# Designs tried in a protein design run: peptides against a protein of PDB entry 5ZK1. Part 15

Target 1, 52 residues: chain A of PDB entry 5ZK1
Amino acid sequence: KREVRLMKNREAARECRRKKKEYVKCLENRVAVLENQNKTLIEELKALKDLY
Target 2, 52 residues: chain A of PDB entry 5ZK1 as posed
Amino acid sequence: KREVRLMKNREAARESRRKKKEYVKCLENRVAVLENQNKTLIEELKALKDLY

## One batch from the design tools (peptide; made by RFdiffusion4, then SolubleMPNN)

Design b1_p12_2_s2 (from b1_p12_2, 5 letters changed)
Fold by OpenDDE base, seed 2:
Order: C-alpha cells, then sequence, then structure tokens
Structure b1_p12_2_s2 (fold): chain B 52 residues (1-52), chain A 12 residues (1-12)
C-alpha cells in the first residue's frame, strides 16, 4: 500500500514538471514573437515619421 | 509628442 502511493506521487511529480516545462517554453516562444512584432511596428512607425 | 514618449519607453 505505501509503496504504490510513493510510486504514484513520483509519477505525478514527473508529469507536473513536464507540464510546467512545456508551459514555460510556450510562454518564451510567445514573448519572442511579441517582442519581434513590437520591434517591427516601432521600426515601421519611425520610418513613417521620417516620411512626414 | 505622446508617440515619442511611447517609442522612448519601448527602447528601454
Amino acid sequence: as target 1 above (52 residues)
Amino acid sequence: DELEKLLAEAEK
């Protein structure tokens, strides 16, 4: 009985760490895309300001 | 202008 509970806890802890790593990677990718989009929009706004 | 303030804040 105790050993089965310890095994299930170890499996749940591995799955929790896996899900957290996947979530962080998704956020890092979203941040990189948004930072690139923001940079491009700032450069476009500067280029438009230099035309007027 | 307000645009210059936004651009300057985004460059920090």
Scores: peptide ipSAE 0.020, ipTM 0.610, DockQ to the pose 0.043
Fold by OpenDDE base, seed 5:
Structure b1_p12_2_s2 (fold): chain B 52 residues (1-52), chain A 12 residues (1-12)
Amino acid sequence: as target 1 above (52 residues)
Amino acid sequence: DELEKLLAEAEK
């Protein structure tokens, strides 16, 4: 009984770490896309300002 | 220029 509980706890801890890593990677990808979009919009706004 | 202030804040 004790060994089976310890095995299940190790599996649950591995799965928790996996899910956290996947969530962080999803956030990092979203941040990188938003930063690139924001940079492009800022550059476009500067270029439009230089025309007027 | 208010646009320059907004752009400078967005670049931080």
Scores: peptide ipSAE 0.020, ipTM 0.602, DockQ to the pose 0.045
Fold by OpenDDE base, seed 4:
Structure b1_p12_2_s2 (fold): chain B 52 residues (1-52), chain A 12 residues (1-12)
Amino acid sequence: as target 1 above (52 residues)
Amino acid sequence: DELEKLLAEAEK
């Protein structure tokens, strides 16, 4: 039936948007952690260099 | 030195 196909398409579109939002959030969190780690390591390397 | 170049590139 046409209605069942439209329902399944709406469900698939909702699930696709959900998965994309979760994936983007995972990447944003990973980027923020890596940027903070990189900043800390750069500051530590500068401080170490200023001692020698 | 090479460390300064790497630090300067990472700060861009």
Scores: peptide ipSAE 0.021, ipTM 0.621, DockQ to the pose 0.045
Fold by OpenDDE base, seed 3:
Formats: C-alpha cells, sequence, structure tokens
Structure b1_p12_2_s2 (fold): chain B 52 residues (1-52), chain A 12 residues (1-12)
C-alpha cells in the first residue's frame, strides 16, 4: 500500500535527522574539549619556556 | 624557535 511506504519513509527521515543531530553534537563537544585541551597545553608550554 | 612557530600557529 502507498500509505505504508509513505509512513516508513517519514519514520526513516525522522531517524536520519535524529542521528545527524546526535553526530553533529558529538563533533561539537569533541572540538570544544580539544580546543580547551590545546589552549591549556599551549599555556603550560609557555609557562615552562618562561622558567628556562 | 620551532616551538614559538607552533604556539603562534595554534593561537590563530
Amino acid sequence: as target 1 above (52 residues)
Amino acid sequence: DELEKLLAEAEK
């Protein structure tokens, strides 16, 4: 039936949008953590260089 | 030095 195919397509499209949103949020969180870690390591390396 | 170049690139 056409209606069952349209329902399944709508469900699949909702699931694809959900997975994409979760993936983007995971990348954004990973970028923010790496940027903060990099900043801290740069500050530590500068402080270490200023001691010698 | 090479460290200053790496630090300057990472601060951009």
Scores: peptide ipSAE 0.020, ipTM 0.613, DockQ to the pose 0.044

Design b1_p12_2_s3 (from b1_p12_2, 4 letters changed)
Fold by OpenDDE base, seed 1:
Structure b1_p12_2_s3 (fold): chain B 52 residues (1-52), chain A 12 residues (1-12)
Amino acid sequence: as target 1 above (52 residues)
Amino acid sequence: DELKKLLEEAEK
């Protein structure tokens, strides 16, 4: 029936939006962690170079 | 799920 196809399409579209939002959030968090780690490592390398 | 595990391991 047409109604069952429209219901399944709405459910699939909701799930697709949910998965995309979760994926973007995981990427944003990973970028923030890597940027912070990179900043810390650069500061540590600078502090070591300033000792010699 | 794999990306969440890789993030959790990098936050330790």
Scores: peptide ipSAE 0.025, ipTM 0.523, DockQ to the pose 0.219
Fold by OpenDDE base, seed 4:
Structure b1_p12_2_s3 (fold): chain B 52 residues (1-52), chain A 12 residues (1-12)
Amino acid sequence: as target 1 above (52 residues)
Amino acid sequence: DELKKLLEEAEK
């Protein structure tokens, strides 16, 4: 009984770390896309202001 | 998987 509980806890801890790593990678990619889009929009707004 | 595809499309 004790060994089976320790095995299940180790498996659950591995799965928790995997899910956290995947979530962080997804957030990092989302931040990179949003930062690039924001930079482009700022450059476009600057180019429009230089025309008026 | 779906959110990764949406991000790869927005990076093109």
Scores: peptide ipSAE 0.023, ipTM 0.501, DockQ to the pose 0.165
Fold by OpenDDE base, seed 2:
Parts: structure tokens; sequence; C-alpha cells
Structure b1_p12_2_s3 (fold): chain B 52 residues (1-52), chain A 12 residues (1-12)
């Protein structure tokens, strides 16, 4: 039936949007962690340079 | 120093 195909397409589109939102959130969290680690390493390298 | 340039680029 046409209606069952349209329902399945709407469900698949909702699931695709959900997965994309979760993937973006995982990337944003990874970027924030890497940026903080990079900042800390840069600050440590500066502090080390000021000691020598 | 090349290290100083890299630190200045990473702060931008």
Amino acid sequence: as target 1 above (52 residues)
Amino acid sequence: DELKKLLEEAEK
C-alpha cells in the first residue's frame, strides 16, 4: 500500500536526522576536548620556555 | 624561533 511506504519513509527520515544530530554532538564534544588539550599543551610549552 | 611562530599561530 502507498500509505505504508510513506509512513516507512517518514520514520527513516526521522531516524536519519536523529543519527546526524548524535554524530554532530559527538564531533562537537571531541573538538572541545582536543581544543582544551591543545590549549593546555601550548600553556605548558610557554611555561617551560619561560623557565629556560 | 620556529616554536614561537607555531605558538603565535595556535593562539589566533
Scores: peptide ipSAE 0.018, ipTM 0.559, DockQ to the pose 0.042
Fold by OpenDDE base, seed 5:
Structure b1_p12_2_s3 (fold): chain B 52 residues (1-52), chain A 12 residues (1-12)
Amino acid sequence: as target 1 above (52 residues)
Amino acid sequence: DELKKLLEEAEK
């Protein structure tokens, strides 16, 4: 039936948007962790340079 | 799923 095809298409489109949102959130979290680690390493390197 | 595992490994 046409209606069943339209329902399956709507479900597939919802799932595609969900997967994309989850992927972006994982990248955003990874960037935030790496930015924090990089900031800490730069601060530690500055503190070490200020000792010498 | 793979990116979640890579994030969990970087947070250790």
Scores: peptide ipSAE 0.025, ipTM 0.519, DockQ to the pose 0.214

Design b1_p12_2_s4 (from b1_p12_2, 6 letters changed)
Fold by OpenDDE base, seed 4:
Structure b1_p12_2_s4 (fold): chain B 52 residues (1-52), chain A 12 residues (1-12)
Amino acid sequence: as target 1 above (52 residues)
Amino acid sequence: DELEKLLKEAEL
């Protein structure tokens, strides 16, 4: 009984670390996309302002 | 100007 509980805890801890790593990678990708979109929009707004 | 505020907030 104890060994099975320790095995399940180790598996749950591995899965928790995996899910956390995937979530962080998803956030990092979303941040990089938003930063690039914001940069492009600001450059477009600046170019539009320089026309008037 | 709202655009100047956005440019300053973006450090551009």
Scores: peptide ipSAE 0.026, ipTM 0.627, DockQ to the pose 0.043
Fold by OpenDDE base, seed 3:
Structure b1_p12_2_s4 (fold): chain B 52 residues (1-52), chain A 12 residues (1-12)
Amino acid sequence: as target 1 above (52 residues)
Amino acid sequence: DELEKLLKEAEL
């Protein structure tokens, strides 16, 4: 009984860490895309301002 | 201007 509980706890802890890592990676990718889009828009706005 | 603030906030 104790060993099965410890095994299940280790599995749950591994799965929790996996899900957290996947979620963080999804957020990091989303931030990188938004930062690049924002940079591009700011550069486009700067280029337009330098033309007028 | 507002664009210069955005550029400065973006460190560009």
Scores: peptide ipSAE 0.026, ipTM 0.640, DockQ to the pose 0.046
Fold by OpenDDE base, seed 2:
Structure b1_p12_2_s4 (fold): chain B 52 residues (1-52), chain A 12 residues (1-12)
Amino acid sequence: as target 1 above (52 residues)
Amino acid sequence: DELEKLLKEAEL
């Protein structure tokens, strides 16, 4: 009984670390996309300001 | 202006 509980705890800890890594990667990708979109919009606004 | 603040915050 004790060994089965320790095995299940190790499996749950592996799954928790996997889910955390996937969540961080999803946030990093979202940040990179938003930063690139924001940069492009600021460059477009700057170019528009230089025309008028 | 608000554009000048955004440019400064973006280091552009």
Scores: peptide ipSAE 0.026, ipTM 0.643, DockQ to the pose 0.043
Fold by OpenDDE base, seed 5:
Structure b1_p12_2_s4 (fold): chain B 52 residues (1-52), chain A 12 residues (1-12)
Amino acid sequence: as target 1 above (52 residues)
Amino acid sequence: DELEKLLKEAEL
């Protein structure tokens, strides 16, 4: 019984670390896309303000 | 201006 509980705990800990890594990667990709989009929009707004 | 704040926050 103890060994089975330790095995299940190790498996749950591996899965928790995997899910956390995938979530962080998803957030990093979303941040990079949003930062690039925001930069482009600000540059476009600056160029429009410099024309008028 | 709100645009000037966004430009400063973006370091542009």
Scores: peptide ipSAE 0.026, ipTM 0.634, DockQ to the pose 0.045

Design b1_p12_3_s1 (from b1_p12_3, 7 letters changed)
Fold by OpenDDE base, seed 5:
Structure b1_p12_3_s1 (fold): chain B 52 residues (1-52), chain A 12 residues (1-12)
Amino acid sequence: as target 1 above (52 residues)
Amino acid sequence: DLKEEIEELKKK
């Protein structure tokens, strides 16, 4: 039936949008962690250079 | 995968 196909398409489109939102959130979290790690490593490298 | 889901939606 056409109605069942349209229902399944709407469900699949909702799930696709959900997965996209979760993927973006995962990338944003990974960027924030990497930026913090990079900042810490730069500060440690400065502290080590100030000892020479 | 998100890419696979998009390609499945294009085929229906």
Scores: peptide ipSAE 0.029, ipTM 0.512, DockQ to the pose 0.030
Fold by OpenDDE base, seed 2:
Structure b1_p12_3_s1 (fold): chain B 52 residues (1-52), chain A 12 residues (1-12)
Amino acid sequence: as target 1 above (52 residues)
Amino acid sequence: DLKEEIEELKKK
């Protein structure tokens, strides 16, 4: 039936948008962690260079 | 996978 195909397409499109949002959130969290780690390592390297 | 689902949705 045409209505069942349109319903399944709307469900697939909702699920694709949900998965895309979760994937972007995972990447944003990973970027924030890596940026904080990089900042800490740069600060530690500066502190070591100021001692020698 | 998100990539697989996007490619499936592009198939006519």
Scores: peptide ipSAE 0.026, ipTM 0.481, DockQ to the pose 0.032
Fold by OpenDDE base, seed 3:
Structure b1_p12_3_s1 (fold): chain B 52 residues (1-52), chain A 12 residues (1-12)
Amino acid sequence: as target 1 above (52 residues)
Amino acid sequence: DLKEEIEELKKK
């Protein structure tokens, strides 16, 4: 039936949007962690260079 | 993979 195809398409489109949002959030979290680690390492390297 | 799932959705 046409109605069952439209229901399955709506469910698949919801799931595709959910997975896309989760993947983007995972990348955003990874970028934020790497940026914070890089900032900390730069600050530590600066503090070490200011001591010698 | 998100790419594979988008391709599977286009084939149905």
Scores: peptide ipSAE 0.028, ipTM 0.500, DockQ to the pose 0.030
Fold by OpenDDE base, seed 4:
Structure b1_p12_3_s1 (fold): chain B 52 residues (1-52), chain A 12 residues (1-12)
Amino acid sequence: as target 1 above (52 residues)
Amino acid sequence: DLKEEIEELKKK
């Protein structure tokens, strides 16, 4: 029936939007962690260089 | 992949 196909399409579109939101959130979290790690490593390298 | 899911939705 046409109605069942339209229902399945609406469900698939909701799931696609959910997966996209989760993927963006995972990337944002990974970027924030890597930026913080890089900042810390740069500060540690400066502190080591200022001792020599 | 998200790209593959979008292309599958276009084919259905």
Scores: peptide ipSAE 0.029, ipTM 0.504, DockQ to the pose 0.030

Design b1_p12_3_s2 (from b1_p12_3, 8 letters changed)
Fold by OpenDDE base, seed 2:
Structure b1_p12_3_s2 (fold): chain B 52 residues (1-52), chain A 12 residues (1-12)
Amino acid sequence: as target 1 above (52 residues)
Amino acid sequence: DLKKEIEELKKK
């Protein structure tokens, strides 16, 4: 039936949008962690260079 | 997998 195909397409499109949002959030969290780690390592390297 | 779903959408 045409209606069942249209319903399944709307469900697939909702699920694709959900997965895309979750993937972007995972990348944003990973970037924020890596940026914070990089900042800390740069500050530690600066503190070591200011001692020698 | 999001990559597979995008690749399947590009095949239509």
Scores: peptide ipSAE 0.027, ipTM 0.482, DockQ to the pose 0.033
Fold by OpenDDE base, seed 4:
Structure b1_p12_3_s2 (fold): chain B 52 residues (1-52), chain A 12 residues (1-12)
Amino acid sequence: as target 1 above (52 residues)
Amino acid sequence: DLKKEIEELKKK
């Protein structure tokens, strides 16, 4: 039936939007962690260079 | 892969 196909399409579109939101959130969290790690490593390298 | 899921949705 046409109605069942339209229902399945709406469900698939909701799931696609959910997966996209989760993927963006995982990337944002990974970027924030890597930026903080890089900042810390640069500060540590600077502190070591200022000792020698 | 999100690109593959979008492409599969276009084919159905």
Scores: peptide ipSAE 0.030, ipTM 0.525, DockQ to the pose 0.030
Fold by OpenDDE base, seed 3:
Structure b1_p12_3_s2 (fold): chain B 52 residues (1-52), chain A 12 residues (1-12)
Amino acid sequence: as target 1 above (52 residues)
Amino acid sequence: DLKKEIEELKKK
């Protein structure tokens, strides 16, 4: 039936949007962690260079 | 893989 195909398409489209949002959030979190780690390492390297 | 899922959705 056409209605069952439209229902399955709506469900698949919701799931595709959900997985895309979760993947983007995972990348955003990874970028934020790497940026913070890089900032900390640069600050530590600067503090060490200012001591010697 | 999001690319595979999008491709499978286009084939149906």
Scores: peptide ipSAE 0.030, ipTM 0.521, DockQ to the pose 0.030
Fold by OpenDDE base, seed 1:
Parts: structure tokens; sequence; C-alpha cells
Structure b1_p12_3_s2 (fold): chain B 52 residues (1-52), chain A 12 residues (1-12)
């Protein structure tokens, strides 16, 4: 039936949008953590260089 | 992989 195919397509499109949103959120969190770690490591390296 | 999932949905 055409209606059943259209329903399944709408469900699949909702699930695809959900998975994409979760993936983007995971990447945003990973970028924020890595940017903070890099900032801290650069500050520690500067402080160590200023001692010599 | 999201790209593969989109391609599989287009084949059905």
Amino acid sequence: as target 1 above (52 residues)
Amino acid sequence: DLKKEIEELKKK
C-alpha cells in the first residue's frame, strides 16, 4: 500500500534526524573538551618555559 | 555511518 510506504519513510526520516542530532552533540562535546585540554596544556607549557 | 543509512533508505 502507498500509505504504508509513506508512513515508513516519515518514520525513517525522523530517526535519521534524531541520529544526526545525537552525532552533532557528541562532536560538539568532544570539541569543547579538546579545546579546553589544549588551552590548559598550552598554559602549562608557557608556565614551564617562564621558569627557565 | 549516517551516509550509508540514508542510501539504504533510498533503495527501499
Scores: peptide ipSAE 0.029, ipTM 0.518, DockQ to the pose 0.030

Design b1_p12_3_s3 (from b1_p12_3, 4 letters changed)
Fold by OpenDDE base, seed 5:
Structure b1_p12_3_s3 (fold): chain B 52 residues (1-52), chain A 12 residues (1-12)
Amino acid sequence: as target 1 above (52 residues)
Amino acid sequence: ELKKEIEKLKEE
């Protein structure tokens, strides 16, 4: 029936949007962690160069 | 997987 197809399509579209939002949030968190780690490593490398 | 779900939505 057309109504059952439209219901399944709406459910699939909701799940697709949910998964996209979760993936973007995961990438944003990874970027923030990597940027912080990179900053710390650059500061440590500067401190080591200032000792030499 | 998100890619598989997008492909299903194009085939419907």
Scores: peptide ipSAE 0.041, ipTM 0.596, DockQ to the pose 0.029
Fold by OpenDDE base, seed 2:
Structure b1_p12_3_s3 (fold): chain B 52 residues (1-52), chain A 12 residues (1-12)
Amino acid sequence: as target 1 above (52 residues)
Amino acid sequence: ELKKEIEKLKEE
């Protein structure tokens, strides 16, 4: 039936949007962790250079 | 996988 195809398409589109949102959130969290680690390493490198 | 679902939506 046409109605069952339209329902399945709406469900697939909802799941696609959900998975995209979860993937973006995972990337944003990974970027934030890597940026914080990089900042800490730069600050440690600067502190070491200021001692010698 | 999200990539495979996006590819299917481009072939329709």
Scores: peptide ipSAE 0.032, ipTM 0.543, DockQ to the pose 0.031
Fold by OpenDDE base, seed 1:
Structure b1_p12_3_s3 (fold): chain B 52 residues (1-52), chain A 12 residues (1-12)
Amino acid sequence: as target 1 above (52 residues)
Amino acid sequence: ELKKEIEKLKEE
């Protein structure tokens, strides 16, 4: 019984680390997209301001 | 970086 509990805890800890890594990767990708979008919008705002 | 660029756009 103790060994089965230790095995299940090791499996749960592996799954928790996997989910955390996937979540961090999703956040990193979202940050990169938002930073690029903000850069483009700032460049467009500058170009519009230089026209007037 | 983006914060400094937004600040410049507000000062002009």
Scores: peptide ipSAE 0.028, ipTM 0.609, DockQ to the pose 0.042
Fold by OpenDDE base, seed 4:
Formats: sequence, structure tokens, C-alpha cells
Structure b1_p12_3_s3 (fold): chain B 52 residues (1-52), chain A 12 residues (1-12)
Amino acid sequence: as target 1 above (52 residues)
Amino acid sequence: ELKKEIEKLKEE
């Protein structure tokens, strides 16, 4: 009984670390895309203001 | 940086 509980806890801790790593990677990718989109939109707005 | 450029574009 004790060994099975320790095994399940090790598995749960591995899965928690995996899920956290995947979540952080998804957030980093989303931030990079949004920062690039915002940069492009600001450059387009500036070019439009410089035209009028 | 981006926040300052957005603020400048709102003041013009």
C-alpha cells in the first residue's frame, strides 16, 4: 500500500510539471504573436497618420 | 516600448 501511494505521487508530480511546461510555452508563443501584431498595427497607424 | 508609442499616437 505505501509504495503504490509513493508511485502515484511521483506520477502526479511528473504530470503537473509537464502540464506547467506546456502551459508556459503556449503563453510565450501567444505573447510573441500578440507583440508582433501590435507592432505591425502601430507601424500601419503611424504610416496612415503621416499620409494625412 | 509599445505602450509609449500607443500613448504618443493618442496625444496627436
Scores: peptide ipSAE 0.032, ipTM 0.605, DockQ to the pose 0.043

Design b1_p12_3_s4 (from b1_p12_3 with E3K N6I E10K)
Fold by OpenDDE base, seed 4:
Structure b1_p12_3_s4 (fold): chain B 52 residues (1-52), chain A 12 residues (1-12)
Amino acid sequence: as target 1 above (52 residues)
Amino acid sequence: ELKEEIEKLKEE
C-alpha cells in the first residue's frame, strides 16, 4: 500500500510539471503573436497618418 | 517600447 501511494504521488508530480510546461509554452506563443500583431498595426497606423 | 510608440501616435 505505501509504495503504490508513493508511485501515484510521483506520477501526479510529473503530470503537474508537464501541464505547467505546456501552459507556459502556450502563453509564450500567444504573447509573441500578439506583440507581432500590435507592431504591424502600429506600423499600418503610422503609414496611414503619413499619407494624410 | 510598444506603449511609447502608441503614445506618439496619439500626440500627432
Scores: peptide ipSAE 0.032, ipTM 0.631, DockQ to the pose 0.041
Fold by OpenDDE base, seed 2:
Structure b1_p12_3_s4 (fold): chain B 52 residues (1-52), chain A 12 residues (1-12)
Amino acid sequence: as target 1 above (52 residues)
Amino acid sequence: ELKEEIEKLKEE
């Protein structure tokens, strides 16, 4: 039936949007962790250079 | 996977 196809398409589109949002959130969290690690390593490198 | 769902939507 046409109605069942339209329902399945709406469900697939909701799941696609959900998975995209979760993937973006995972990337944003990974970027934030890597940026913080990089900042810490730069600060440690600067502190070591200021001692010698 | 998300990639496979995007490719299916392009074939339609």
Scores: peptide ipSAE 0.029, ipTM 0.529, DockQ to the pose 0.031
Fold by OpenDDE base, seed 1:
Structure b1_p12_3_s4 (fold): chain B 52 residues (1-52), chain A 12 residues (1-12)
Amino acid sequence: as target 1 above (52 residues)
Amino acid sequence: ELKEEIEKLKEE
């Protein structure tokens, strides 16, 4: 019984680390997209301001 | 970087 509990805890800890890594990767990708979108919008705003 | 660029756009 103790060994089965230790095995299940090791499996749960592996799954928790996997989910955390996937979540961090999703956030990193979202940050990179938002930073690029903000850069493009700022460049467009500058170009519009230089026309007037 | 992005915050400084936004601040420049507001000062002009």
Scores: peptide ipSAE 0.036, ipTM 0.635, DockQ to the pose 0.042
Fold by OpenDDE base, seed 5:
Structure b1_p12_3_s4 (fold): chain B 52 residues (1-52), chain A 12 residues (1-12)
Amino acid sequence: as target 1 above (52 residues)
Amino acid sequence: ELKEEIEKLKEE
C-alpha cells in the first residue's frame, strides 16, 4: 500500500539524518582532539629546540 | 551504514 511505503521512507529519512548528525559530531570531536594533540606536540618540540 | 541507507532511498 502507498501509505506503508511513505511511512517506511519517512523512517529511513529520519534514521539517515540521525546517522549523518552522529558522524559529523564524531568528526568534529576527532578534529578537536587532533588539533589539541598537534598544538601540544608543537609546544613540546619548541621547548626541546630551545634547550639545544 | 549511512551510504547503504542513501542507496536504499534512491531505489524506492
Scores: peptide ipSAE 0.036, ipTM 0.581, DockQ to the pose 0.029

Design b1_p12_4_s1 (from b1_p12_4, 4 letters changed)
Fold by OpenDDE base, seed 4:
Structure b1_p12_4_s1 (fold): chain B 52 residues (1-52), chain A 12 residues (1-12)
Amino acid sequence: as target 1 above (52 residues)
Amino acid sequence: LKKLEEELKKLE
């Protein structure tokens, strides 16, 4: 009984660490996409402003 | 997680 509880706790801790790593990766990718989009939009707004 | 991956895929 004790060993099975310790095994399940180790599995739950591994799964918690996996989910946290995936969540951070999704946030990092979202930040990179938004930073690139903002850069492009700022460059387009500058080019439009320099035309007038 | 799946919802965030789906939202990212809409921004690409």
Scores: peptide ipSAE 0.024, ipTM 0.520, DockQ to the pose 0.123
Fold by OpenDDE base, seed 5:
Structure b1_p12_4_s1 (fold): chain B 52 residues (1-52), chain A 12 residues (1-12)
Amino acid sequence: as target 1 above (52 residues)
Amino acid sequence: LKKLEEELKKLE
């Protein structure tokens, strides 16, 4: 039936949007962790250079 | 997704 196909398409579109939102959130968290790690490593490298 | 979320938690 046409209605069942339209329902399944709406469900698939909702799931696609959900997965995209979760993926973006995961990338944002990964960027924040990497930026913090990079900052710490730069501060450590600066402290090591200030010893010479 | 769940695997990537679990990998991020190991890096915090």
Scores: peptide ipSAE 0.025, ipTM 0.522, DockQ to the pose 0.119
Fold by OpenDDE base, seed 2:
Structure b1_p12_4_s1 (fold): chain B 52 residues (1-52), chain A 12 residues (1-12)
Amino acid sequence: as target 1 above (52 residues)
Amino acid sequence: LKKLEEELKKLE
C-alpha cells in the first residue's frame, strides 16, 4: 500500500534526524572535554615556563 | 579553540 510506504519513509527520516542530533551532541561533548584538557595543559606549561 | 591556539603560540 502507498500509505504504508509513506509512513515508513517518515519514520526513517525521523530516525535519521535523531541519529544525526545524537552524533553532533557526542562530538560537542568530546570537543568540550578536549578543550578543557588542552586549557589545563597550556596553564601547566605556562606555570612551568614561569618557574624556569 | 582559537584562544587556546593563541595561548599555545605564546609558549613556543
Scores: peptide ipSAE 0.018, ipTM 0.602, DockQ to the pose 0.045
Fold by OpenDDE base, seed 1:
Structure b1_p12_4_s1 (fold): chain B 52 residues (1-52), chain A 12 residues (1-12)
Amino acid sequence: as target 1 above (52 residues)
Amino acid sequence: LKKLEEELKKLE
């Protein structure tokens, strides 16, 4: 039936959008953590250079 | 990112 194919396509498109949103959120969280770690390491390296 | 890379380069 054509209607069953259209329903399955709509479900697959919803699932694809859900997975993409979860992947983007995972990347945003990873970027935020890495930016904070790099900031801390740069501040520690500055403090170490100011001691010598 | 870009600002942190610029700060790291000033420490080289």
Scores: peptide ipSAE 0.017, ipTM 0.599, DockQ to the pose 0.046

Design b1_p12_4_s2 (from b1_p12_4 with E3K E9K E10K)
Fold by OpenDDE base, seed 2:
Order: structure tokens, then sequence, then C-alpha cells
Structure b1_p12_4_s2 (fold): chain B 52 residues (1-52), chain A 12 residues (1-12)
């Protein structure tokens, strides 16, 4: 039936948008962690450079 | 990111 194909396509499009949103959120969280780690390492390197 | 790259360049 045409209606069943259109329903399945709308469900697949909703799931594709959901998966993309979750992937972007995972990348944003990874970037935030790496930026914080990099900031800490730069501050530690600066503190070491100020001691020597 | 850009601010961290600028701070890293001052340590070099």
Amino acid sequence: as target 1 above (52 residues)
Amino acid sequence: LEKLEEELKKLE
C-alpha cells in the first residue's frame, strides 16, 4: 500500500534526524572535554615556564 | 579553540 510506504519513509526520516542530533551532541561533548584538557595542559606548561 | 591556540603560541 502507498500509505504504508509513506509512513515508513516518515519514520526513517525522523530516526535519521534523531541519530544526527545524537552524533552532533557526542562530538560537542568530546570537543568540550578536549578543550578543557588542553586548557589544563597549557596552564600547567605556563606554571612550569614561570618556575624555570 | 582559537584562544587556546593563541596561548600555546605564546609558550613556544
Scores: peptide ipSAE 0.019, ipTM 0.628, DockQ to the pose 0.044
Fold by OpenDDE base, seed 4:
Structure b1_p12_4_s2 (fold): chain B 52 residues (1-52), chain A 12 residues (1-12)
Amino acid sequence: as target 1 above (52 residues)
Amino acid sequence: LEKLEEELKKLE
């Protein structure tokens, strides 16, 4: 009984670390996309302002 | 615009 509980706890801890790594990677990718989109939009707004 | 450019530059 004790060994099975320790095994399940180790499995749950591995899964928690995996999910955290996947979540951080998803946030990093989302930040990079939003930063690039904002940069492009600011450059477009600047070019539009310099035209008028 | 300039404030948004300065905020982006702090994230790069």
Scores: peptide ipSAE 0.021, ipTM 0.610, DockQ to the pose 0.073
Fold by OpenDDE base, seed 5:
Structure b1_p12_4_s2 (fold): chain B 52 residues (1-52), chain A 12 residues (1-12)
Amino acid sequence: as target 1 above (52 residues)
Amino acid sequence: LEKLEEELKKLE
């Protein structure tokens, strides 16, 4: 039936949007962690340079 | 050390 195909398409589109939102959030969290780690490493390297 | 300073300078 056409209605069952339209329902399944709407469900698939909802699931696709959900997965995309979760993936973006995972990337944003990973970027924030890497930026903080990079900042800490840069500060440690500056502190080591100031000792020489 | 010099290579590390060059990489830091590219990140500023």
Scores: peptide ipSAE 0.026, ipTM 0.573, DockQ to the pose 0.048
Fold by OpenDDE base, seed 1:
Structure b1_p12_4_s2 (fold): chain B 52 residues (1-52), chain A 12 residues (1-12)
Amino acid sequence: as target 1 above (52 residues)
Amino acid sequence: LEKLEEELKKLE
């Protein structure tokens, strides 16, 4: 039936959008953690350089 | 160090 194919396509499109949103959120969280770690490491390297 | 800080500030 054509209607069953259209229903399955709508479900697949909803699932694709859900997975994309979860992936983007995972990347955003990883970027925020890495940016904070890099900032801390740069501040530590500056403090170490100012001791010599 | 300064170049890496300037690149990080562009991502904030």
Scores: peptide ipSAE 0.022, ipTM 0.607, DockQ to the pose 0.077

